Peptides against a protein of PDB entry 3VZA. Designs and how they scored, part 169

Target 1, 98 residues: chain A of PDB entry 3VZA
Amino acid sequence: RVERLCKSKELFEERLGLEIRRIHNEQLQFIFRHIDHKDPDKPYMFTLSINEQGDYEVTSCTPPLDCISEFQLKVRETNNFSAFIANIRKAFTALSFK
Target 2, 62 residues: chain B of PDB entry 3VZA
Amino acid sequence: AAYVTQLYYKISRIDWDYEVEPARIKGIHYGPDIAQPINMDSSHHSRCFISDYLWSLVPTAW

## One batch from the design tools (peptide; made by RFdiffusion4, then SolubleMPNN)

Design b2_p30_2_s4 (from b2_p30_2, 10 letters changed)
Fold by OpenDDE base, seed 2:
Structure b2_p30_2_s4 (fold): chain B 98 residues (1-98), chain C 62 residues (1-62), chain A 30 residues (1-30)
Amino acid sequence: as target 1 above (98 residues)
Amino acid sequence: as target 2 above (62 residues)
Amino acid sequence: PEPVILPDVTDPEEIAKGEEILKKLNSLEP
């Protein structure tokens, strides 16, 4: 099972172009790649925590997204974490079209 | 890694077929609608295309 | 600023905290 779990993580990372890292201060870093077709390895990332009130909190976003605050509000309202991540990727994709 | 992989499923709703050859991207996407099979030859597509396609399966409605 | 990939936590206590947030995220449903 451990071997399969490791393989699963690697498959998700490569196929979705999404890496999830456990970082300091009880935060997660979400790193999107495969956004820019001209530079597939270029990272688009944000960090996430759950604050003292128990709410989702985006602690950083690089590059910055105008819509990230709205998305944070929406995920707090709906708990639809899937839509949250998908919308962020969609926004990063749009941003990559300079 | 169990919690991370579970989170990947929570996000993507994709369950991979781990028994196929590495070049085959095979699995099932679940969602509010009928389950959709995934079956791609990775050698025929760029990494970006594959990712874009898979993410296109994930609903963005809140 | 340039994107920075942050280091993985290695301290057992930090690892446990990371697992906790993952558990919380996995437990919440729409």
Scores: peptide ipSAE 0.635, ipTM 0.949, DockQ to the pose 0.940
Fold by OpenDDE base, seed 1:
Structure b2_p30_2_s4 (fold): chain B 98 residues (1-98), chain C 62 residues (1-62), chain A 30 residues (1-30)
Amino acid sequence: as target 1 above (98 residues)
Amino acid sequence: as target 2 above (62 residues)
Amino acid sequence: PEPVILPDVTDPEEIAKGEEILKKLNSLEP
């Protein structure tokens, strides 16, 4: 039911600190919060599309991550989207301590 | 939308218990080996701690 | 650069395309 789906989305957003937005040009924006314990609402984000060849393509990353290109390669090789997102959050977390 | 919630499950492998009180974070994480129950009182933890804990359940191995 | 939260799509065609990429992501498995 729509009611349950809405509640589910809200629970995931709050508990994981991850918002997923459908944006222009057939892209998704992934927004991580709850990364910086001193500023829980500070967003860490990237945008994603699937290119003409059917491959994952990170179209932006803010703040930038040195490892994002490698992660894009890995997810193309493995299709492990869970690990892809988890590793990005891990990288953002590490960046927040610098 | 259904596809967004499905993607959240694909990412986290967490299934929430929707029948508990709002302050109770209860569910099951379905890892590759065994299912791990989640049962937290949100009033006892910061939002950042809760998120960090839940993400710690998600494997980062490719 | 400062992070910018981008607006959700509201046009039906854009919404449909957003649903399509979600479907594709959900369908791929390791």
Scores: peptide ipSAE 0.637, ipTM 0.950, DockQ to the pose 0.943
Fold by OpenDDE base, seed 3:
Structure b2_p30_2_s4 (fold): chain B 98 residues (1-98), chain C 62 residues (1-62), chain A 30 residues (1-30)
Amino acid sequence: as target 1 above (98 residues)
Amino acid sequence: as target 2 above (62 residues)
Amino acid sequence: PEPVILPDVTDPEEIAKGEEILKKLNSLEP
């Protein structure tokens, strides 16, 4: 099971181009790659935590996204974390075309 | 870790087939509609195309 | 700002906290 879990993580990282890291201060770093077809290894990332009120909060976003605050609001309202991540990736993708 | 892989499933709704050759991307996407099989030869596609395709399976409606 | 990949936590307590947030995220349902 442990071996499969490790393999699963690797497959998701490569195939989705999404790495999820546990970082300091009870935060997660989400790193998107494979966004820019001309530079597949270019990272697009954000960090996520749970604030003192218990709400999920984006603590950083690189490159910045104008829509990130709205997405944070939407995920708090809907608890649709899948849509949250997918919309962020879509936004990063749109940014890569500018 | 189990929680990370569970989160990947929570995000993507994809379950991989782990018993295939490395170049074969096989799995099932479990969306709101009928489950869709995934079966790709990675040697025929760029990494970006593969990722874009897989993410296209994930709905963005809130 | 330049993107920086941050190091994974290695402290057991920090690892536990990371697991906790993952657990909470996994529990979210629309």
Scores: peptide ipSAE 0.634, ipTM 0.950, DockQ to the pose 0.928
Fold by OpenDDE base, seed 4:
Structure b2_p30_2_s4 (fold): chain B 98 residues (1-98), chain C 62 residues (1-62), chain A 30 residues (1-30)
Amino acid sequence: as target 1 above (98 residues)
Amino acid sequence: as target 2 above (62 residues)
Amino acid sequence: PEPVILPDVTDPEEIAKGEEILKKLNSLEP
């Protein structure tokens, strides 16, 4: 099962083009690749923590997204983390075309 | 790794078939509607296309 | 600005905290 867990992570990373890293200060870094079809390895990323109130908090976003604050509000209201991540990816994708 | 893989499932709602050959992207996507099978030959598609396709399965409605 | 991929945590305490946030995220439902 441990071996399968490692395989599972690798499959998700490659197929979704999403890497999730545990980083300093109790944060996660979400790294999207496969966004820019001309440069599939170009990373689009944000970092996330849970603040003292228990709320999702985006601590950085590179490149910056105008919509990130609204998405943070929406995920706090809905707890729909799936939609949160998917909308961020959609926003990064839209940004890559400009 | 267990919590990371669980989070991937929470995000994507995809359960992979781990017993197929590496080039076969096979699994099941779960969602509000009926479960949908995933069955792709990765050699027939770019990495970006595969990712875009899989993410297209994930609802963006809040 | 250029995106910077940050290093994974390596010390046991930071690893545990990382696991905790993952656990919290996994526990929340719409």
Scores: peptide ipSAE 0.636, ipTM 0.950, DockQ to the pose 0.946

Design b2_p30_3_s4
Fold by OpenDDE base, seed 2:
Structure b2_p30_3_s4 (fold): chain B 98 residues (1-98), chain C 62 residues (1-62), chain A 30 residues (1-30)
Amino acid sequence: as target 1 above (98 residues)
Amino acid sequence: as target 2 above (62 residues)
Amino acid sequence: DEEKKKKEKEEEEEKKKEEELAKLLKPSLP
């Protein structure tokens, strides 16, 4: 049901603190919130596309993560998209303490 | 919307129970070995704690 | 019709976005 799909999206956004948007140039924007407990609405985000070779490509990351290039390599090797996103959130969490 | 929901499942491996009251966070996390039930009272926790807890269920091993 | 062309362009853009999303949903390696 369409209503359930909308509700599902809202539940995921609120409970995971993750918003996913389809943006220009065939990209997905991932926006993490609920990272900083002192500022729950502070966004931590990155954009992702599929390049001409069919590989995952991170096109931006704000704030920047020094490990994101390595994660991009790992997800290309393993195709473990879940671990990819989870590791990015973990990295953002670590960054929020600095 | 269907694809977005599928993507959330692909990421989190969580399936929500949609028949419960809004204040109840109920669902199932499907891990590699064991399916773990989720059953939380959202009024007892901060938004950040809830998110951190749910993400802690998601494996980070490649 | 210009309005028709605009709608067709918008539909094509949404189709492309959906296609990219579908690519991201490809199965994980076994």
Scores: peptide ipSAE 0.121, ipTM 0.868, DockQ to the pose 0.023
Fold by OpenDDE base, seed 4:
Structure b2_p30_3_s4 (fold): chain B 98 residues (1-98), chain C 62 residues (1-62), chain A 30 residues (1-30)
Amino acid sequence: as target 1 above (98 residues)
Amino acid sequence: as target 2 above (62 residues)
Amino acid sequence: DEEKKKKEKEEEEEKKKEEELAKLLKPSLP
């Protein structure tokens, strides 16, 4: 099963172009690639934590997204984590065209 | 590893078929109403196209 | 024992990381 889990992670990373890392201070780093078709390896990333209240909190975003604060609010209201991540990717994609 | 895999599922709602060849992207996306089968030949598409397609399956409605 | 202490520290760090992930994985997952 461990090998299956490792394979699963690799498949998700490659197919979604999304790497998820555990980093210091109890944060998750989300690294999107495959955003810019001209530079597929260019990373677009943000970090996420759970604050003391148990709410999602974005602690960094590179490149910065104007909509990230609104998305943080929305995910807190809806608890739709999937839509949260998908919207961030969509926003990064939009940035890649500028 | 277990948690990260679960997290990917939470995000994407995709289950992969692990018994196929590496070049075959096969799985199921579980939407709120229907299950959408995934069956792609990775050699026929760019990495970016594949990712864009898969993410297009994930609803962005809050 | 230094080796035991090192292992304990690593295990604690891993546990914290797992707990963080668990917080993201709320019961909505089937």
Scores: peptide ipSAE 0.120, ipTM 0.868, DockQ to the pose 0.023
Fold by OpenDDE base, seed 1:
Parts: sequence; C-alpha cells; structure tokens
Structure b2_p30_3_s4 (fold): chain B 98 residues (1-98), chain C 62 residues (1-62), chain A 30 residues (1-30)
Amino acid sequence: as target 1 above (98 residues)
Amino acid sequence: as target 2 above (62 residues)
Amino acid sequence: DEEKKKKEKEEEEEKKKEEELAKLLKPSLP
C-alpha cells in the first residue's frame, strides 16, 4: 500500500504538473509546472490555509493573480475545491501568454 | 502521503491504472455525467501537452 | 533531551499539517 501511495503521488505530480507540499504554519503549497510550454519547469504557485473561521484562505500567490480573491470567495460559497484549483491553473495558463 | 493522494483525487477526479508500463498513461476521469477513459502514449506527447489535456478534463464550473 | 524535544516538535508540526490537509478534504456542498 505504501508503495502504491508513493507511486500515485509521483504519477499525479508528473502528469498534472502539480506538486503539493505541507509547509509551515499549517499551510499547503501548490506548485504548478508544465504551464509555459517554452519553459516547462517554471513554477506557478500559491499557498492555502484554513483561517480562524474555518474558511479557505490564500496566503500567497506567485505570480500574483487578479482573480484569486474572487476564486477564494467562490470556493467558500460553493466548497468546490476541484473547480477552485482548476480555475487557478487556468488563470496561470492565461498569465503565461502575457 | 495518503492524504496527498486523496487530495489529488479530490482535485482531478482521476483514478490511474497502476498496472501498466510507465510509458502508458491509463486511467479514468470521473465527471458528473459520464466516466471518461484515459489512454495515452506518453512518448508521443510533451509533458505540457499531457498536463494541459488532463486538466481540460476537470470542470471549472463552480 | 534537546534532540527529543526537537523530534517532539517536528511530530507536532507534522500532526498539525495533517489536520489542515484533512480539513481541505471535506466534501463539497451539495
């Protein structure tokens, strides 16, 4: 089972180009790669926590996204975490063309 | 590790076939309507193309 | 003793990280 879990994580990281880390202060770091086809290893990242009220909170975003505050509101309203992450990747992709 | 893999599934709704060779990307994406099979030869595509394709399967509707 | 305290702190931090991750795994709204 442990071997399966390790393999699963590696497959997701490579195939989705998404690394997820548990970092200090009870946060998750999401690192997207494979966004810029000319520079596949260029990272696009954000950090996420649960605040005192129990709500999702984006604590950092690099590069910054104008839409991140709206997405934070949307995920709090809908609790659709999948759409939240997918929309962030979509936004990073759009940013890579600028 | 267990939590992370669960989170990946929560995000992507993809279940991989772990019994195939590494060069074959096989799995199933479970959407709200129908399940979509995934079956790709990784040697025929760039890493970015593969990622873009897989993410295209994930709904962005709130 | 110092090493023990360090390991204990690391374990506590890991536990907190796991709890936060678990919170993120809560089901979406209907």
Scores: peptide ipSAE 0.129, ipTM 0.869, DockQ to the pose 0.024
Fold by OpenDDE base, seed 3:
Structure b2_p30_3_s4 (fold): chain B 98 residues (1-98), chain C 62 residues (1-62), chain A 30 residues (1-30)
Amino acid sequence: as target 1 above (98 residues)
Amino acid sequence: as target 2 above (62 residues)
Amino acid sequence: DEEKKKKEKEEEEEKKKEEELAKLLKPSLP
């Protein structure tokens, strides 16, 4: 099982171009790659925590996204975490064309 | 890795087929209506194309 | 009432989802 879990993580990282790390102060860091087809290794990142009220909170976003605050609100309302992450990736993709 | 793997599934709703050769990207995406099979030859596509395709399977509707 | 029970169930499910993510964020978990 442990071997499969490790392999699974590696497959997700490579195929989705998404790395997930636990970082200091009880946060998760999401690192997207494979966004810019001309620079596949260029990272697009955001960090996420649960605040004192128990709500999802984006603590950083690099490069910055104008829509991130709205997405944070939406995920709090819907609890659709999948759509939250997918929309962020879509936004990063759009940004890469500029 | 266990918790991270759970998170990947929560995000993507993809279950990989681990019994195929590394060059074959095979699995199932579980959408709200139907299960969509995934079956790609990674040697025929760029990393970016593969990622874009897989993410296209993930609904963005809230 | 049935509507009350349904609402309570939905609130409980939402709470569980938040707790699951919170666990992933906590340093105490591997």
Scores: peptide ipSAE 0.117, ipTM 0.870, DockQ to the pose 0.094; fails the geometry check

Design b2_p30_4_s1 (from b2_p30_4, 12 letters changed)
Fold by OpenDDE base, seed 3:
Structure b2_p30_4_s1 (fold): chain B 98 residues (1-98), chain C 62 residues (1-62), chain A 30 residues (1-30)
Amino acid sequence: as target 1 above (98 residues)
Amino acid sequence: as target 2 above (62 residues)
Amino acid sequence: SLEEQIKEYLKSLGLPDTEYNREIARAMLE
């Protein structure tokens, strides 16, 4: 079981270009790669926590995204975590062309 | 690792086929309507293309 | 039972009832 979990994680990391890390204070770090086709290993990342109200809160975003606050609001309204992450990746992709 | 694995599915809705050769990207994306099979040869595509394609399967509508 | 919980868990997540998904569910529920 442990072996399968490890393999699954590795496949997702490589194929989606997304690394997810659990860090201190019950936070999650999301590291996107494969965004910039000219530099596939260039990381685009953000961190997420659960505030005292139980809502998702973006605690950092590098590089910064103008739309991140709006996305945080949207995910709180819809609870659509999938769309939240996908939209962030889309935003990072758009940023990579600037 | 179980928690992270659950997050990957929660995000992507992809279930991989773990029994194929490493170069074969095979699985199923479970969309809201129809399950879409995934079957790619990684040697025929760049890492960025593969990732972009897979993410294109994930709806961005809130 | 745990097996019943696993089935309900998978259903709630829209996950197919495969051996691997059951293993993940079990890990989450234990």
Scores: peptide ipSAE 0.204, ipTM 0.892, DockQ to the pose 0.022
Fold by OpenDDE base, seed 2:
Structure b2_p30_4_s1 (fold): chain B 98 residues (1-98), chain C 62 residues (1-62), chain A 30 residues (1-30)
Amino acid sequence: as target 1 above (98 residues)
Amino acid sequence: as target 2 above (62 residues)
Amino acid sequence: SLEEQIKEYLKSLGLPDTEYNREIARAMLE
């Protein structure tokens, strides 16, 4: 069971190029790789927390995304966490071409 | 660990086939309409291509 | 039973009853 979970995590990390870490103060760190085809190991990351109101709050984004605040608003409105993460990856991808 | 693993499904909606050879990327993406099968040979593609392809299965509509 | 709890857990989260989700549920309920 634990072995299955570990294998699952490894497969997701490699195949999606997404590492998820639980860090202090009940925050989540999302690290995207495989964004820049010329540098697959280059990280694109953001951190997420739950504020006092219980809403998702982006606490950092590296490199910075102009659209991150808008996405935070959208996920609060729709509660579509999947689209939230996918759109961030899409934005990072677009940024990698600059 | 279980929480993080659950997040991966919450995000991707992908269920992997864990019984295939390591080089085979096989699973099912459970989209809002029809489930989409995943079946590709990782040795035939770059890491970036594989990731881009899999993420393309995830809807970005809010 | 554990199997019953797994089913209830998945239903409560609106998750499909797949092998993957069952494994996650089992881990969460242990």
Scores: peptide ipSAE 0.212, ipTM 0.897, DockQ to the pose 0.023
Fold by OpenDDE base, seed 5:
Structure b2_p30_4_s1 (fold): chain B 98 residues (1-98), chain C 62 residues (1-62), chain A 30 residues (1-30)
Amino acid sequence: as target 1 above (98 residues)
Amino acid sequence: as target 2 above (62 residues)
Amino acid sequence: SLEEQIKEYLKSLGLPDTEYNREIARAMLE
């Protein structure tokens, strides 16, 4: 089972270009790659935590996104985690063209 | 590892076929509508194109 | 039963009922 879990993670990382790490203070680090077609290995990342109120909180974003605060509000309102992550990737993609 | 795997599904709603050859990207995307099959030859596309395509399956509507 | 718990767990997460997902669920519930 451990072997299958490792394989699953590797497939998601490569195919989605998304690495997910559990880091200190119960935070999650999301690292997007395959964003910039000219530099597929360039990382676009953000960290996420759950605050004392139980809400999603973006603790860092590199490169910075102007829309990240709005997305944080939206995910708190809708609890649509999938759309939250997908919209962040979309925003990073748009930023890569600038 | 199990937690991270769950997050990937929570995000993408994709279930991979783990029995196919490495060059074959095969699975099922479970969206709000009818489940859609995924079946790609990775040798025919760039890593960026593959990722962009798969993410295009994920709804961005809140 | 454990099997019933697995089914409910998968359903609650919207996961398809596959052998692989069952194994993950079992590991999480054990």
Scores: peptide ipSAE 0.219, ipTM 0.895, DockQ to the pose 0.022
Fold by OpenDDE base, seed 4:
Structure b2_p30_4_s1 (fold): chain B 98 residues (1-98), chain C 62 residues (1-62), chain A 30 residues (1-30)
Amino acid sequence: as target 1 above (98 residues)
Amino acid sequence: as target 2 above (62 residues)
Amino acid sequence: SLEEQIKEYLKSLGLPDTEYNREIARAMLE
């Protein structure tokens, strides 16, 4: 059972190019790879916390995204976590072409 | 581990087939309206292409 | 029952009712 969980995580990491880490202060770190086709291992990352109100709060974003604050607002309004993460990846992808 | 795995599903809505050979990317994406099968040979594609394709399945509409 | 809890758990997460997901749910609910 533990083996299955490990395998699942590995498959998601490799196939989505997304690593999710639970870090200190009950934060989540999201590390995107496979963004830059010329450098597939180049990381694009952000950290996420749940504030006192229970809302998602982006605590860091590297490289910075102009749209991240708007996305944070949107996810609070819609509670669409999937779209939130997907839009961030989309933004990172766009950034990689600049 | 379970929490992170749940996050992956919450994000991607993909359920993998864990019984196939490593080179086979097989699963189901559960979209808002339809379920779409995934069945790829990883040896035929770059890592970036695979990721881009899979993420293309995830709606970005809020 | 445990089975009912599993079903509810999967529904709450929007997870498909697959054998694998049921296995995970069972482990978490036991």
Scores: peptide ipSAE 0.216, ipTM 0.895, DockQ to the pose 0.022

Design b2_p30_4_s2 (from b2_p30_4, 13 letters changed)
Fold by OpenDDE base, seed 5:
Structure b2_p30_4_s2 (fold): chain B 98 residues (1-98), chain C 62 residues (1-62), chain A 30 residues (1-30)
Amino acid sequence: as target 1 above (98 residues)
Amino acid sequence: as target 2 above (62 residues)
Amino acid sequence: SMEEQIEEYLKSLNWPDTPENREIARAYLS
């Protein structure tokens, strides 16, 4: 099972171009790659925590996204975590064309 | 790493087939509609194309 | 110095100080 879990993580990281790390203070670090087709290894990142009210909170976003606050509101309203992450990737993709 | 693995599924709704050769990207996407098979030859596509394709399976509607 | 900038950047993002994160920071600070 441990081997399966390790393989699963590696497959997701490579195929989705998304690395997820657990960091201090019960935060999650999301690192997107494969966004910029001209620079596939360029990282696009954000960090996430659950605040004192129990809501998702984006604690950093690099490069900055002007829509990130709206997405944070939407995920709190809908609890659709999948759409939340997918929309962030979509926004990073749009940013890479600028 | 079970927690992170669960997050990947929560995000993507993809379950990989772990018994195929490394060059084969095979799995199932469990979206809101009928489950859809994934079956790609990674040697035929760039890393960016593969990622874009897989993410295209994930709905962005809230 | 660049190393000081990297450390400040990581702190501003509340990122752990790892070699990989330092490399990422360096990329954005260059």
Scores: peptide ipSAE 0.521, ipTM 0.938, DockQ to the pose 0.209
Fold by OpenDDE base, seed 1:
Structure b2_p30_4_s2 (fold): chain B 98 residues (1-98), chain C 62 residues (1-62), chain A 30 residues (1-30)
Amino acid sequence: as target 1 above (98 residues)
Amino acid sequence: as target 2 above (62 residues)
Amino acid sequence: SMEEQIEEYLKSLNWPDTPENREIARAYLS
């Protein structure tokens, strides 16, 4: 298949409600939307540092998640990046009901 | 852009069908088990429902 | 001012000063 990077990004952003940005100091910014059904545009965000060795470090989380430190530990142990991001979204979703 | 696009796949394991009309959400999810097709009419669902559904395909087990 | 609060908030999180991040900051500060 032919890769369509621009269209792919747009489809993922809209359909997953997730925007990913590369920011300064070798960090990634993850912005979730479509979390709160009453306010689909409300952003839920965290930033992640990835060093040259591939270790993950959450550098910020807005709104705060009490489970974020545990998730950081889990992803370092398992290297399951997919589950890491999915669990964060799940936690944000749970938070949106409070 | 390639790096970020690769992250999306790494996270979701979804491969979109880029040849369908914009209102059709069509693709394949490659989970731990057999690949599953995605085929939705976006006009029949809210943005939040669509996102929730797609994320439900992503295992949360560590 | 709100703009000053936004700037301080972004700095506290070590976020880039972009229009998008300012919008997010504004949402949480207002």
Scores: peptide ipSAE 0.229, ipTM 0.893, DockQ to the pose 0.196
Fold by OpenDDE base, seed 2:
Structure b2_p30_4_s2 (fold): chain B 98 residues (1-98), chain C 62 residues (1-62), chain A 30 residues (1-30)
Amino acid sequence: as target 1 above (98 residues)
Amino acid sequence: as target 2 above (62 residues)
Amino acid sequence: SMEEQIEEYLKSLNWPDTPENREIARAYLS
């Protein structure tokens, strides 16, 4: 089981180009790669916390996304975490063309 | 970590087939309507293409 | 120095000072 979990994580990281880390203060760090086809290793990151109200809170975003606050609102309204992460990746992808 | 792996599934809804050769990307994406099989030869595609394709399976509608 | 810039960058983001995060910071500061 432990072996399967380790392999699963590695497969997701490589195939989705997404690394998820648990960091201090009960935060999650999301690191996207494979965004820029000309620079596949360039990282696009954001950090996420759960505030005292139990809502998702973006604590950082690098590079900055104009839409990140709107997405935070949307995920609080819909509780669609999958769409939240997918839309962030979509936004990072769009940003990579600038 | 089980927690992180659960997050990956929560995000992607992809279940990998772990019993295939390393170069084979095989699994199932469980969408809201139908289950979509995934079966790719990683040697035929760039890392970015593979990632873009897999993410294209994930709905962005709220 | 670059190392000092990295440390300040990580602090500004409230990120832990790990080798991995330093590499990420370097990518954006260089």
Scores: peptide ipSAE 0.262, ipTM 0.901, DockQ to the pose 0.203
Fold by OpenDDE base, seed 4:
Structure b2_p30_4_s2 (fold): chain B 98 residues (1-98), chain C 62 residues (1-62), chain A 30 residues (1-30)
Amino acid sequence: as target 1 above (98 residues)
Amino acid sequence: as target 2 above (62 residues)
Amino acid sequence: SMEEQIEEYLKSLNWPDTPENREIARAYLS
């Protein structure tokens, strides 16, 4: 099972271009790649915490996204974590065209 | 690792087929309505295209 | 130096100081 878990993670990382890391202070680090077709390895990243109320809280975002605060609000309202992450990727993609 | 793997599924709703050759991207995306099969030859596409395609399967509606 | 900039950058983001994170930082500082 450990072998399967490792393989699963690798497949997701490569195919989605998304690396997820558990970092200190019970945070999650999300690193997107494959965003800029001219520079597929360029990272786009944000970090996420769960506060005392159990709500998602974005603790950093680089490059900055104007919409990140709105997305944080939306995910708290809807609890749609999938849409939250997907919208962030969409925003990073749009940013890469500038 | 198990926690992170669970997050990947929570995000993407994709279940991979682990028994195929590395060049074959095969799995199932479980959307809100109908499950959609995934079956791609990675040698025919760029990494960015593959990622963009897979993410296009993930709804962005809140 | 670049290494000092990376260290400060990681601290500003409250990131752990790992080789991987340093690589990410370098990408945005260079």
Scores: peptide ipSAE 0.262, ipTM 0.902, DockQ to the pose 0.207

